Peptides against a protein of PDB entry 3S8F. Designs and how they scored, part 195

Target 1, 157 residues: chain A of PDB entry 3S8F
Amino acid sequence: VLTLFVAVPSLMTAFTVAASLEFAGRLRGGRGLFGWIRALPWDNPAFVAPVLGLLGFIPGGAGGIVNASFTLDYVVHNTAWVPGHFHLQVASLVTLTAMGSLYWLLPNLTGKPISDAQRRLGLAVVWLWFLGMMIMAVGLHWAGLLNVPRRAYIAQV
Target 2, 166 residues: chain B of PDB entry 3S8F
Amino acid sequence: DEHKAHKAILAYEKGWLAFSLAMLFVFIALIAYTLATHTAGVIPAGKLERVDPTTVRQEGPWADPAQAVVQTGPNQYTVYVLAFAFGYQPNPIEVPQGAEIVFKITSPDVIHGFHVEGTNINVEVLPGEVSTVRYTFKRPGEYRIICNQYCGLGHQNMFGTIVVKE

## One batch from the design tools (peptide; made by RFdiffusion4, then SolubleMPNN)

Design b2_p21_1_s3 (from b2_p21_1, 12 letters changed)
Fold by OpenDDE base, seed 2:
Order: sequence, then structure tokens, then C-alpha cells
Structure b2_p21_1_s3 (fold): chain B 157 residues (1-157), chain C 166 residues (1-166), chain A 21 residues (1-21)
Amino acid sequence: as target 1 above (157 residues)
Amino acid sequence: as target 2 above (166 residues)
Amino acid sequence: IDDLLAGFQAMMEQLREELLA
């Protein structure tokens, strides 16, 4: 009951954020069904990082419903699936959001804008982080479905 | 204008909410698929049972490993398993191939895991509670039991064995 | 929203029944 109760508002919130992004993109000159995406400030790590976090959070959120579901607990509980979920939620969304926040916060606190080199480096960092995290998360979820246990150094499969 | 922006945002929300609902159905479908493909063969065999973890080693069906495997009917067995720091008893657990096995698992000390390799048996074992799992081994051989819940310094070496005989 | 939640809960209960059958 609680899981379902939380899931619906969470989905509504998540996709309202997406709606806001669409609006922002359209304000920036994006047109069409997908043109607004291209118009978003993908050159700013302070923007890219949390957005990538949100993208990772989508499958992670679905996994959260799975992990909290009575019936599905028999499949995924204490398997590599659970760490996979964590890496999407914590190491992706939370971490990338924090990283993105720093790219905004530090320049504002110091009064010094980041250089172009720093900006480019920041973009590389967040994209590589996201890529690595997605690879690991997919692997962990897959392993979990194959019944690889967590907190164990050995598995039959 | 703030007012125009507000109205515009609301217009896009309708589409995204619809998409959200669609994705919800997709997730449910994926859940159903997972259940259909990964849960076969393991069924809880009973209601929640309680046991006193402080006395479970001294009296009751878990007290004597030699009496842990109980034949309850033709080709039906109940196995009373203790998960403890750091191992399982009985060890090995010997059961016949093709028999319906009801595992009743509890712990005298801390929370442990009961994960049987080669099967979808995977339950958490709590002191004071009895985990009940029904399973039929179709193939003879040895099945390793792994603890997948951290239980102390010896957690990584906490293994048991189920021997399925022809 | 309540109807939606009830519907999904019913679905989950059905899945539970199928799993435990």
C-alpha cells in the first residue's frame, strides 16, 4: 500500500520536472517533438549532471517499486539487483546532482566563473561518470536476475 | 510573463502525465515478466511462525540436526534448518530427488541469509521467525547454501550444502 | 487517484496469488 501510494506521486513529480525541461527548451528556441531537448544547455555541467542523474533515476525508481514489492522480493532480495538499484539512486542521481550543484555553487561562492577548460572537463567527468554507472548498474541488475547474491564473493552462475 | 509561463507549463504537464501513466504500465508489465520467469519452483508453505531464538537450540525440531529431516508423507519432507554464526545445520542437508521439501529455517543469533545456489530459494532468516520455503529438487547433486546477509566477521565463509540423492 | 491505487493494488494482489498458488 505504501509503495503504491508513494509511486504515483513520485512519477507525477518526475514527469512534471520533465515538463518543465520541455518548457525551458522551448523557451530557448527548441521546436517540435524533440527539438526542445537539443535546445537545453548541454554545454553546462551544472545542468547536464543532474539531468543525467534524473535519467538514471527513472529505471532506479522502477527498481524501487520492485524492491518494495512483496511478490518481487523473492526474486531480487539480497541479490546483486539491490546494489544495482543503489547505484542508480545514490551514486547516480544523488551524486550527479551534488556534482552539478558544485558546478554552480563554487563559481558563485568565489565570484569567479569557471574557465572553458574547466567547463569541458566538468562535462567529461559527469558524462563518464554516468556512462560507468549505467554499465555497472545494468550489470548488477542483470546479475541479480541471474541469482547472483550480494554480500558474497562467490556465485555459481 | 509569469502567467503565460504558468499556463504553458500546465499544457505540457498533461502530455507528460499521460506518458507517466504509460510508463507505469510498462513497469508493471516488466514486473509481471520477471515474476513469470524467475519465481517458479519456490512457494511459501506456511503462515508466519514464531520461535524463541534463545531456546531453539535446546528444544524443538531445530535442536537435533540428526532429526532435522522429517518425512511427512510419501515423497514429502520437512527440513528444519538453523542458520547461525557461522554456518548451517544440518550440514549437509540430505534430501531425495523429486521430493517436495519444506524448509523451515530460523536463527538462534542474528539475521542471516539462506540462498541456495542453482535454485531460486533465497530468504532472509530472522531470529524469532521461521522462514518457510517449499521446493522440489529435480536434479541430483550438491547445492551450496550461501549467506547473503551480513552477520559478522565470518559472514563470507558461512556456507552449507544440500545433497540431493537419486 | 484512489481508484488508480486500488486498481494497481488489486493487480499486485493477483500477482501474489499467482506466485503463491
Scores: peptide ipSAE 0.000, ipTM 0.704, DockQ to the pose 0.023
Fold by OpenDDE base, seed 5:
Structure b2_p21_1_s3 (fold): chain B 157 residues (1-157), chain C 166 residues (1-166), chain A 21 residues (1-21)
Amino acid sequence: as target 1 above (157 residues)
Amino acid sequence: as target 2 above (166 residues)
Amino acid sequence: IDDLLAGFQAMMEQLREELLA
C-alpha cells in the first residue's frame, strides 16, 4: 500500500521533469515529437548523468510496483531480482545523480571551469557507469526470474 | 516573456502528467493480468500460526526430528522443519514422490530463509511464527534447501536436503 | 513508448511463467 502510494507522486515527479526537459529541448531548437531530445545538452556530464539515472529508474520503478504486489513478489522475493532492483534505484539513479551534481558542484566550488578533457572524461565515466549498471541489472533480474537466491553464493542454474 | 514561458511549461506539464497517469494504469493493468492468469503453482499465505521459540526444541511436533515427517493421509504428509543457526532439521527430509507435502517451518533462534532449489518454495522463517508451505514433488531426487536470509557468521554454509523417493 | 510497453509486458509474462511453475 505504501509503495503504491509513493509510486503516484514519484511518477508525477518523473514526468514533470520530462516535461521540463522537453521544454528545454524545444527552446534549444528541437522540433517534432522526438527532436527535442537530440537538442538537449548531451555534451555536459552534469546533464547526462542524472538523465541516465532517470532512464535506469524507469525499469526500477516498474520493479518496485512488482515488488509491492503480493503475488508477484512471491516470485521474485529474496532472489537476485531484488539486488537488481536496488542497483537500478541506488547505484543508477542516486549514484548518477550524485555524479552529475559533482560535475557542476566542483567547478563551482573551485571557481575554475571544467576543461574540455575533463568534460569528455566525465561523459565517458557516466556512460560507462550506466552501461555497466544496465548489464548487471539485467543479469540480476534475469537470474532472479530463474530463481537464483539472494544472499547465497550457490545456485542451481 | 515570463507569462508565455509559464503557459508553455504548463501545457507540456499537463501533457506529461496525463501520460504519467496513463502509464500508471498500464502498470496496474499488467499486474491485474498477471493476477488473473497465474492460477497454478502459487502458494498462498497461510493463517498466522505462532509457537514459543524458547520451547519449540523441547516439546511439540518440532522436538524430535525422527518424528518430523507425519503421514496425514494416503498421499499426504506434514513435515515439521526447524531452521536454526546453522542448519535444518530433519536433515535430510525424506518424502515420497507424488505426495502432497505440507511443510511447517519455524525457528528457535533468529530469522532464516527456506529456499528449495528446483521448486517455488521460498519463505522466510521467523522465530515464534510457523510458515506453512504446500508442495508436491513430481520428480524424485535430492533438492537442496538454501538459507537466503542473513542469519549470522555461518549463514553461507547453512544448507539442507530434501530427498524425494520413488 | 511501444517498445517500452512491450518490454514491460514481456517482463510480466516472465513473472507469470514463474508463478505457474
Scores: peptide ipSAE 0.000, ipTM 0.713, DockQ to the pose 0.030
Fold by OpenDDE base, seed 1:
Structure b2_p21_1_s3 (fold): chain B 157 residues (1-157), chain C 166 residues (1-166), chain A 21 residues (1-21)
Amino acid sequence: as target 1 above (157 residues)
Amino acid sequence: as target 2 above (166 residues)
Amino acid sequence: IDDLLAGFQAMMEQLREELLA
């Protein structure tokens, strides 16, 4: 149980970022409990990508706590659960953040803004990536709970 | 205004920090609940038992597959299993239904996995260490052992079988 | 950290100049 205290700094960081998003949304005119979310720049793939990464990181982080638990790790270790976890962490957060960074960096470096078509395409890419990642992650976690082994091409289920 | 922004940020941070702490307690509570309701599925970790991986094949309880299954009491057995590149010994492992089986698993070479389908047996097998798992098979039949830890070129084909007899 | 950030900024500015040249 004491191992779970390792999650405190991560949670503090994560929710500080969330606080920053709320602040930004309210500065952009968002009001109410959820209005600030709508006020965020969802038309910018450079913003949407890392935010979607953060959303994927939430269940991944929760899974990290599970994996760090001595008792619960016995259930999930070396099952499909583990790939589900790190796909959320690396292939979701890190990858989407990298994608978002490129949407900002390339226009900035070249001095050329992205076209509207490129912007829309970028939005489609990051949303589809996120959707696919979530489907895969849910499937892997589910399979893991059904005791599907990791690093094996066969399973009883 | 820097001061205004600072105050606003702090206010939101405090709220979200409170939420984060609440979520931490929720996670702890969920773990506690799981442990309280599913105690039968928890296998306590045994004491660290060490062996010499360089001699485990030549001497000791793992050396002879014919003597790997040892009856230790009424309806109680200890099975000494080697996980190696690339298979398990003995293979098949034959045990009676309803008996309490203590698996003592080690490796003479590299790290392997020991995952038994249809059971909650799933452990890492480290050279130089003995993994101990206690299980009672309620149903007769064949149970496949799967290596779920990468161990080399033949990893994908590394399987064993436990035969539970009536 | 400030020096690292300053260095990174300088690098990015240099890259921008090279790309725009």
Scores: peptide ipSAE 0.000, ipTM 0.748, DockQ to the pose 0.015
Fold by OpenDDE base, seed 4:
Structure b2_p21_1_s3 (fold): chain B 157 residues (1-157), chain C 166 residues (1-166), chain A 21 residues (1-21)
Amino acid sequence: as target 1 above (157 residues)
Amino acid sequence: as target 2 above (166 residues)
Amino acid sequence: IDDLLAGFQAMMEQLREELLA
């Protein structure tokens, strides 16, 4: 149970980021409980990518709590569940954040803004990446619950 | 206004932090509820038991594979299993159907996995520690043991077999 | 939040079933 308290700083960080998003959305004219979400710059891949990473991080975080549970970890440990978890945490959040950072950093470093075509392509890339990662992650978690082993080329299922 | 912006951010942070704490407690409560209402069939972890990995092959209950299966009571057995690079001992492990089996698993070399297909037996095996798992095989047949912890070049071929006899 | 909680609850139920199998 004490191990579960490791989730506290992680959740605090995640929802602090959410607070920043809400503030940004409201500054952009969003009102109400959810209107601020629509007001966020969804046309900018530098914004969309890390936000999609955060969305993937939510189920990953929930899975982290499961993995940190002594009794429940017995079920999922060294199964495909674990790769499912860190693909959400690393290959989604970290990778998409890196992608988003590039969409901001490269134009800034080169002094050249990205073209509209590059922007649209960037949006397509990050959305497709997110979709693919979600499919893979769901599959890995599902396989893990079916006791497909980690680090093995064979499975009973 | 910078002051106004900072005040607004602080207000949102406080709200979301409160929400985060609430969600944390909700998640813990859900876990607690599930465990409290449905605990039947849970395999508890064994007590911490230590062994010398440098001598485990020469002396003690793991030394002789022919004596690895020990009857401890009516329809109760203890099986002393070694996971090593790259296999299991004894192999096969022969146990009767319907008997309560206590596996005591350790390693003489590196960390291995002990994953028995068709069962909920899935533990890591650490040199110097004894993993204890309790299981009753309801169906006769062969159950494959898979190493699911990377242990070297032969990891992918590290298999064992449990034969459950009628 | 309801969807999140429902999803988590469903996951916990699945894990419970696996644990008790």
Scores: peptide ipSAE 0.005, ipTM 0.739, DockQ to the pose 0.030

Design b2_p21_1_s4 (from b2_p21_1, 9 letters changed)
Fold by OpenDDE base, seed 2:
Structure b2_p21_1_s4 (fold): chain B 157 residues (1-157), chain C 166 residues (1-166), chain A 21 residues (1-21)
Amino acid sequence: as target 1 above (157 residues)
Amino acid sequence: as target 2 above (166 residues)
Amino acid sequence: IDALLAGFLAMMEALRRELEA
């Protein structure tokens, strides 16, 4: 019940962030319905990381609604579905946001900009992290739907 | 220019908020559709039943594993299962194929899980509460019970078995 | 949007199937 109550404000916040991204992209020269996306600074790991986190949060949020639904929760509760949800919410959004924050914060704190090599490495780390997390999350959700138990090292299926 | 920018931001926000609300309703509708098309139903739970976890091992229907399986009617049984650190009793649980089984599960110590592989039986077992699950085994064989709630050092090895006889 | 809706629908259908099983 609580989850459902906070779902609306959370969605509003999420789409407000999306609106900010659109505005930023358009300020950077992007035009059309989707051209603003390409105009965003995809070469900056401090930007890419939290955005990828947000993308991972979308299916995770949907999963949150499922987990909060009485009838549907019976199917997924204490199965591999739950850790799949967690990895989208925590290991993707929170972790990637933290990574992005560091890519911004450290140069500012040290007064030294990151090198191009460091930037490229950062992009690689963030994208690979996201890819791996999505693979794992999809696998966990899939396994959960097949009734693979959470907190168990073996399963019949 | 700044004022113009603010106005533009508001316009985009309004658009995205509208989209957000629309998407919310779509998701709710999809969930509702899923529920409306559901035909199998959920395993009915009984009334909230309480039990004293400190005495459940000494007295009552969970006290004697040999008497845990009770025939309550034609092809109907109640099985009083105790989930404890670290196992289940009775073990094995022997029930007939095709019989309606009502599991009454509780714990004398900590929270455990009761997850029966090959079935949709998956409940948490709380000390002081009785979990009620109704199920009919259609196929004979052995069904493993797994604890899917961390309950201590022996959690990973906490297993039981339901033997369904022809 | 279509991909998102399709994905969500597929998930809901999967959950329904598992609940029915």
Scores: peptide ipSAE 0.006, ipTM 0.700, DockQ to the pose 0.043
Fold by OpenDDE base, seed 4:
Structure b2_p21_1_s4 (fold): chain B 157 residues (1-157), chain C 166 residues (1-166), chain A 21 residues (1-21)
Amino acid sequence: as target 1 above (157 residues)
Amino acid sequence: as target 2 above (166 residues)
Amino acid sequence: IDALLAGFLAMMEALRRELEA
């Protein structure tokens, strides 16, 4: 029962990040309910990467609630569902955040800005990574619901 | 202005908090819908039962594989299963079709998995703890038991069989 | 928060009952 309390600080963090993004978007001239999203710096891979990570983290977080639920865990535990969850949480959010951090850190450490070509390549990389991770994650979650086991080289399905 | 920024963020946080709570319920609803439409019944958890893993092979109901299947009623059986590195005992497990089977599963060594293909039986097996699962096999045949918890170098080859007799 | 958690748990319990029926 108390395990579900872990969701509280996580959600609070998500809310704070979302609020910060909205604030930033509005500072950049975004208006209305959704206009602030378009105003965010989508041309910067250092921004796009962690944001895409956050987007992947949302369904992953929902899955975390499932995994932490006593009843629902019996359905998904030690199935492909679990690595699906991890790939959203780690291989998506953490990895993309690391990528984004790199695009910010290296220019600052070297004192040289990234070229436009490098910027465009960076955008392509993070978007493709996100797409691939989403496809894989959906597949793993689906397989998990079909009772494909985790940590097994064979499955009935 | 830091104060102004913090105030603005706080205001947005309140809105997003409300939205997030709404979305939480949406997610729960979607999960419930998915499970209700695409998943079989939930396996109930049993009461915590402890056992000494150091003696479980020598004495008690798990000690003799030949006596592992115990009829407890006209159409009810209890099966005492050991998951060990790297296999299951008894193997095969023979049970009649249509009977209510209570599996009592434990381990003498490390944590293992007990995943029965073609069923919703899927539990971890911890040394010192007895996992209890109730299931009725409606179809005769062979059901493969697989270990889905890494337990060592032989993990990938750790299999068992349940034979359901007509 | 306690009320929300209680509500969530109640919902989960209800779901469990439905799935086990």
Scores: peptide ipSAE 0.000, ipTM 0.729, DockQ to the pose 0.025
Fold by OpenDDE base, seed 1:
Structure b2_p21_1_s4 (fold): chain B 157 residues (1-157), chain C 166 residues (1-166), chain A 21 residues (1-21)
Amino acid sequence: as target 1 above (157 residues)
Amino acid sequence: as target 2 above (166 residues)
Amino acid sequence: IDALLAGFLAMMEALRRELEA
């Protein structure tokens, strides 16, 4: 039970980031309960990528709590569930954040803004990556719950 | 201007922090609820039992595959299983249908997995430790044992079989 | 879950009101 307290700093950080996004959206003219979301700079891949990463990190974090529970871990340990968790945490948040950082870093390092074509391609890349990652992650978690073993090429479902 | 902005930010932070804390307790509660309502699927680990991995093949209950299945009572058996690079011993493991089987699993070499298809048996096997799993096979047939922990070059081919007899 | 969602939305609404004040 005490090990679950490790989740506290992560949750605090996650929700603080969400609050910051809301604040930023409202400063950009967003109004209402959800209007601030629309006001965020969704035309910028440097913004979209890490935000999508955060969205993937939410179920991943919940899964982390499950994995940290000795009783629930009994169900999911060494099944396809675990790779599903990793792909949400690393291949979603970390990777998308890195991708987003690239779209910020390169223009600043070169002193040249990205072209409109590059911007649009960047948006396509991060959205497609996110979509593919979500499909794969859901599939892996689902398979894990069906007792598909990890690190095995065969399974009986 | 700065003062108003600061107050607003603090309010947001406090609100979201409170929410995050609440969510933590919700998750803990959900875990507790799951445990309270779904105990049948959870096999608690026994006390830590230690063995010497360097001698487990030569002496003791794991040494002879022919003596690996031990009847400990009416309709109760203990099966001493070795997971090794790269297979299981004994193989096949023969047990009767409907009997309570206690698997005592250890490794003489490296960490392995012991995942039995069609069952909830899924444990890691550590050298020097004995993994204990209790299970009753309700259906006769063959159950494949899969190693789900990487253990070397032959990991992908490491399989065993449990034969449940009527 | 429904109660949790309702609470979350209520909190967000409260924060919105505070920000717009």
Scores: peptide ipSAE 0.000, ipTM 0.735, DockQ to the pose 0.394
Fold by OpenDDE base, seed 3:
Structure b2_p21_1_s4 (fold): chain B 157 residues (1-157), chain C 166 residues (1-166), chain A 21 residues (1-21)
Amino acid sequence: as target 1 above (157 residues)
Amino acid sequence: as target 2 above (166 residues)
Amino acid sequence: IDALLAGFLAMMEALRRELEA
């Protein structure tokens, strides 16, 4: 239980990010409890990618707490659950943030804006990546709970 | 107006802080619930037992696969298992149905996994340490042992079998 | 995708055979 208090700084960081997003959305004309979300620049892959990464990080972070729990780790350790956690943390947050960074960095470094076609393609890439990661992560976590082993190509179930 | 913006941000932060704290308690509650309802099968850590991995194959209870299964009492057995690159010894492990089996597992070389399908047996096996797992097989048949810790080039093909006899 | 999967599985099977030889 004491281990869960380690999550406090992380949650504080999370709320700061969320607060920043809400503030940004409201500055862009969003109103109400959820209107600020719609007002965010969802047409920009440089924005969408890291945000989707953050969304994936939420269940991944919860899984991190589970993995850090002594008793719960017994259930999930070296099962498909762990790769599921990794794909939410590394393959979602880190990777999508990297993708988003490229969508911002390259145009700025070259001084050439991306075309509308490139923008749309970028959006498709990051959304499809996120969708794929979520499907796979859910599957891996589910399989892990069914005691499918990690680092094995076969399973009883 | 920078001051106005800062004040607004602070208000949002306060709201999200409250949410974060609430979520923390939710997580604690969920963990507590899970522990209360689903931990009956958790195997506690046993006493630390050490063995010399360099001699474990030559002497001691792991040295002879034919002597690996030892009856320790009525309907009680101890099975001395070696996990090595790349397999298990003995293989198959033959035990009777309904008997309480104490697996004593160690490795002569590198870290391996010992995951028995159809059971909750899932432990890492470290050279120099003895992993102890207690289990009773209620159903006869074959149970596959899978290595779930990467141990080298042959890791993916490292399997064993437990045969539970009626 | 199916072809890629089939190829991957074939490769894994080949590897298995080599390691068990």
Scores: peptide ipSAE 0.000, ipTM 0.740, DockQ to the pose 0.010

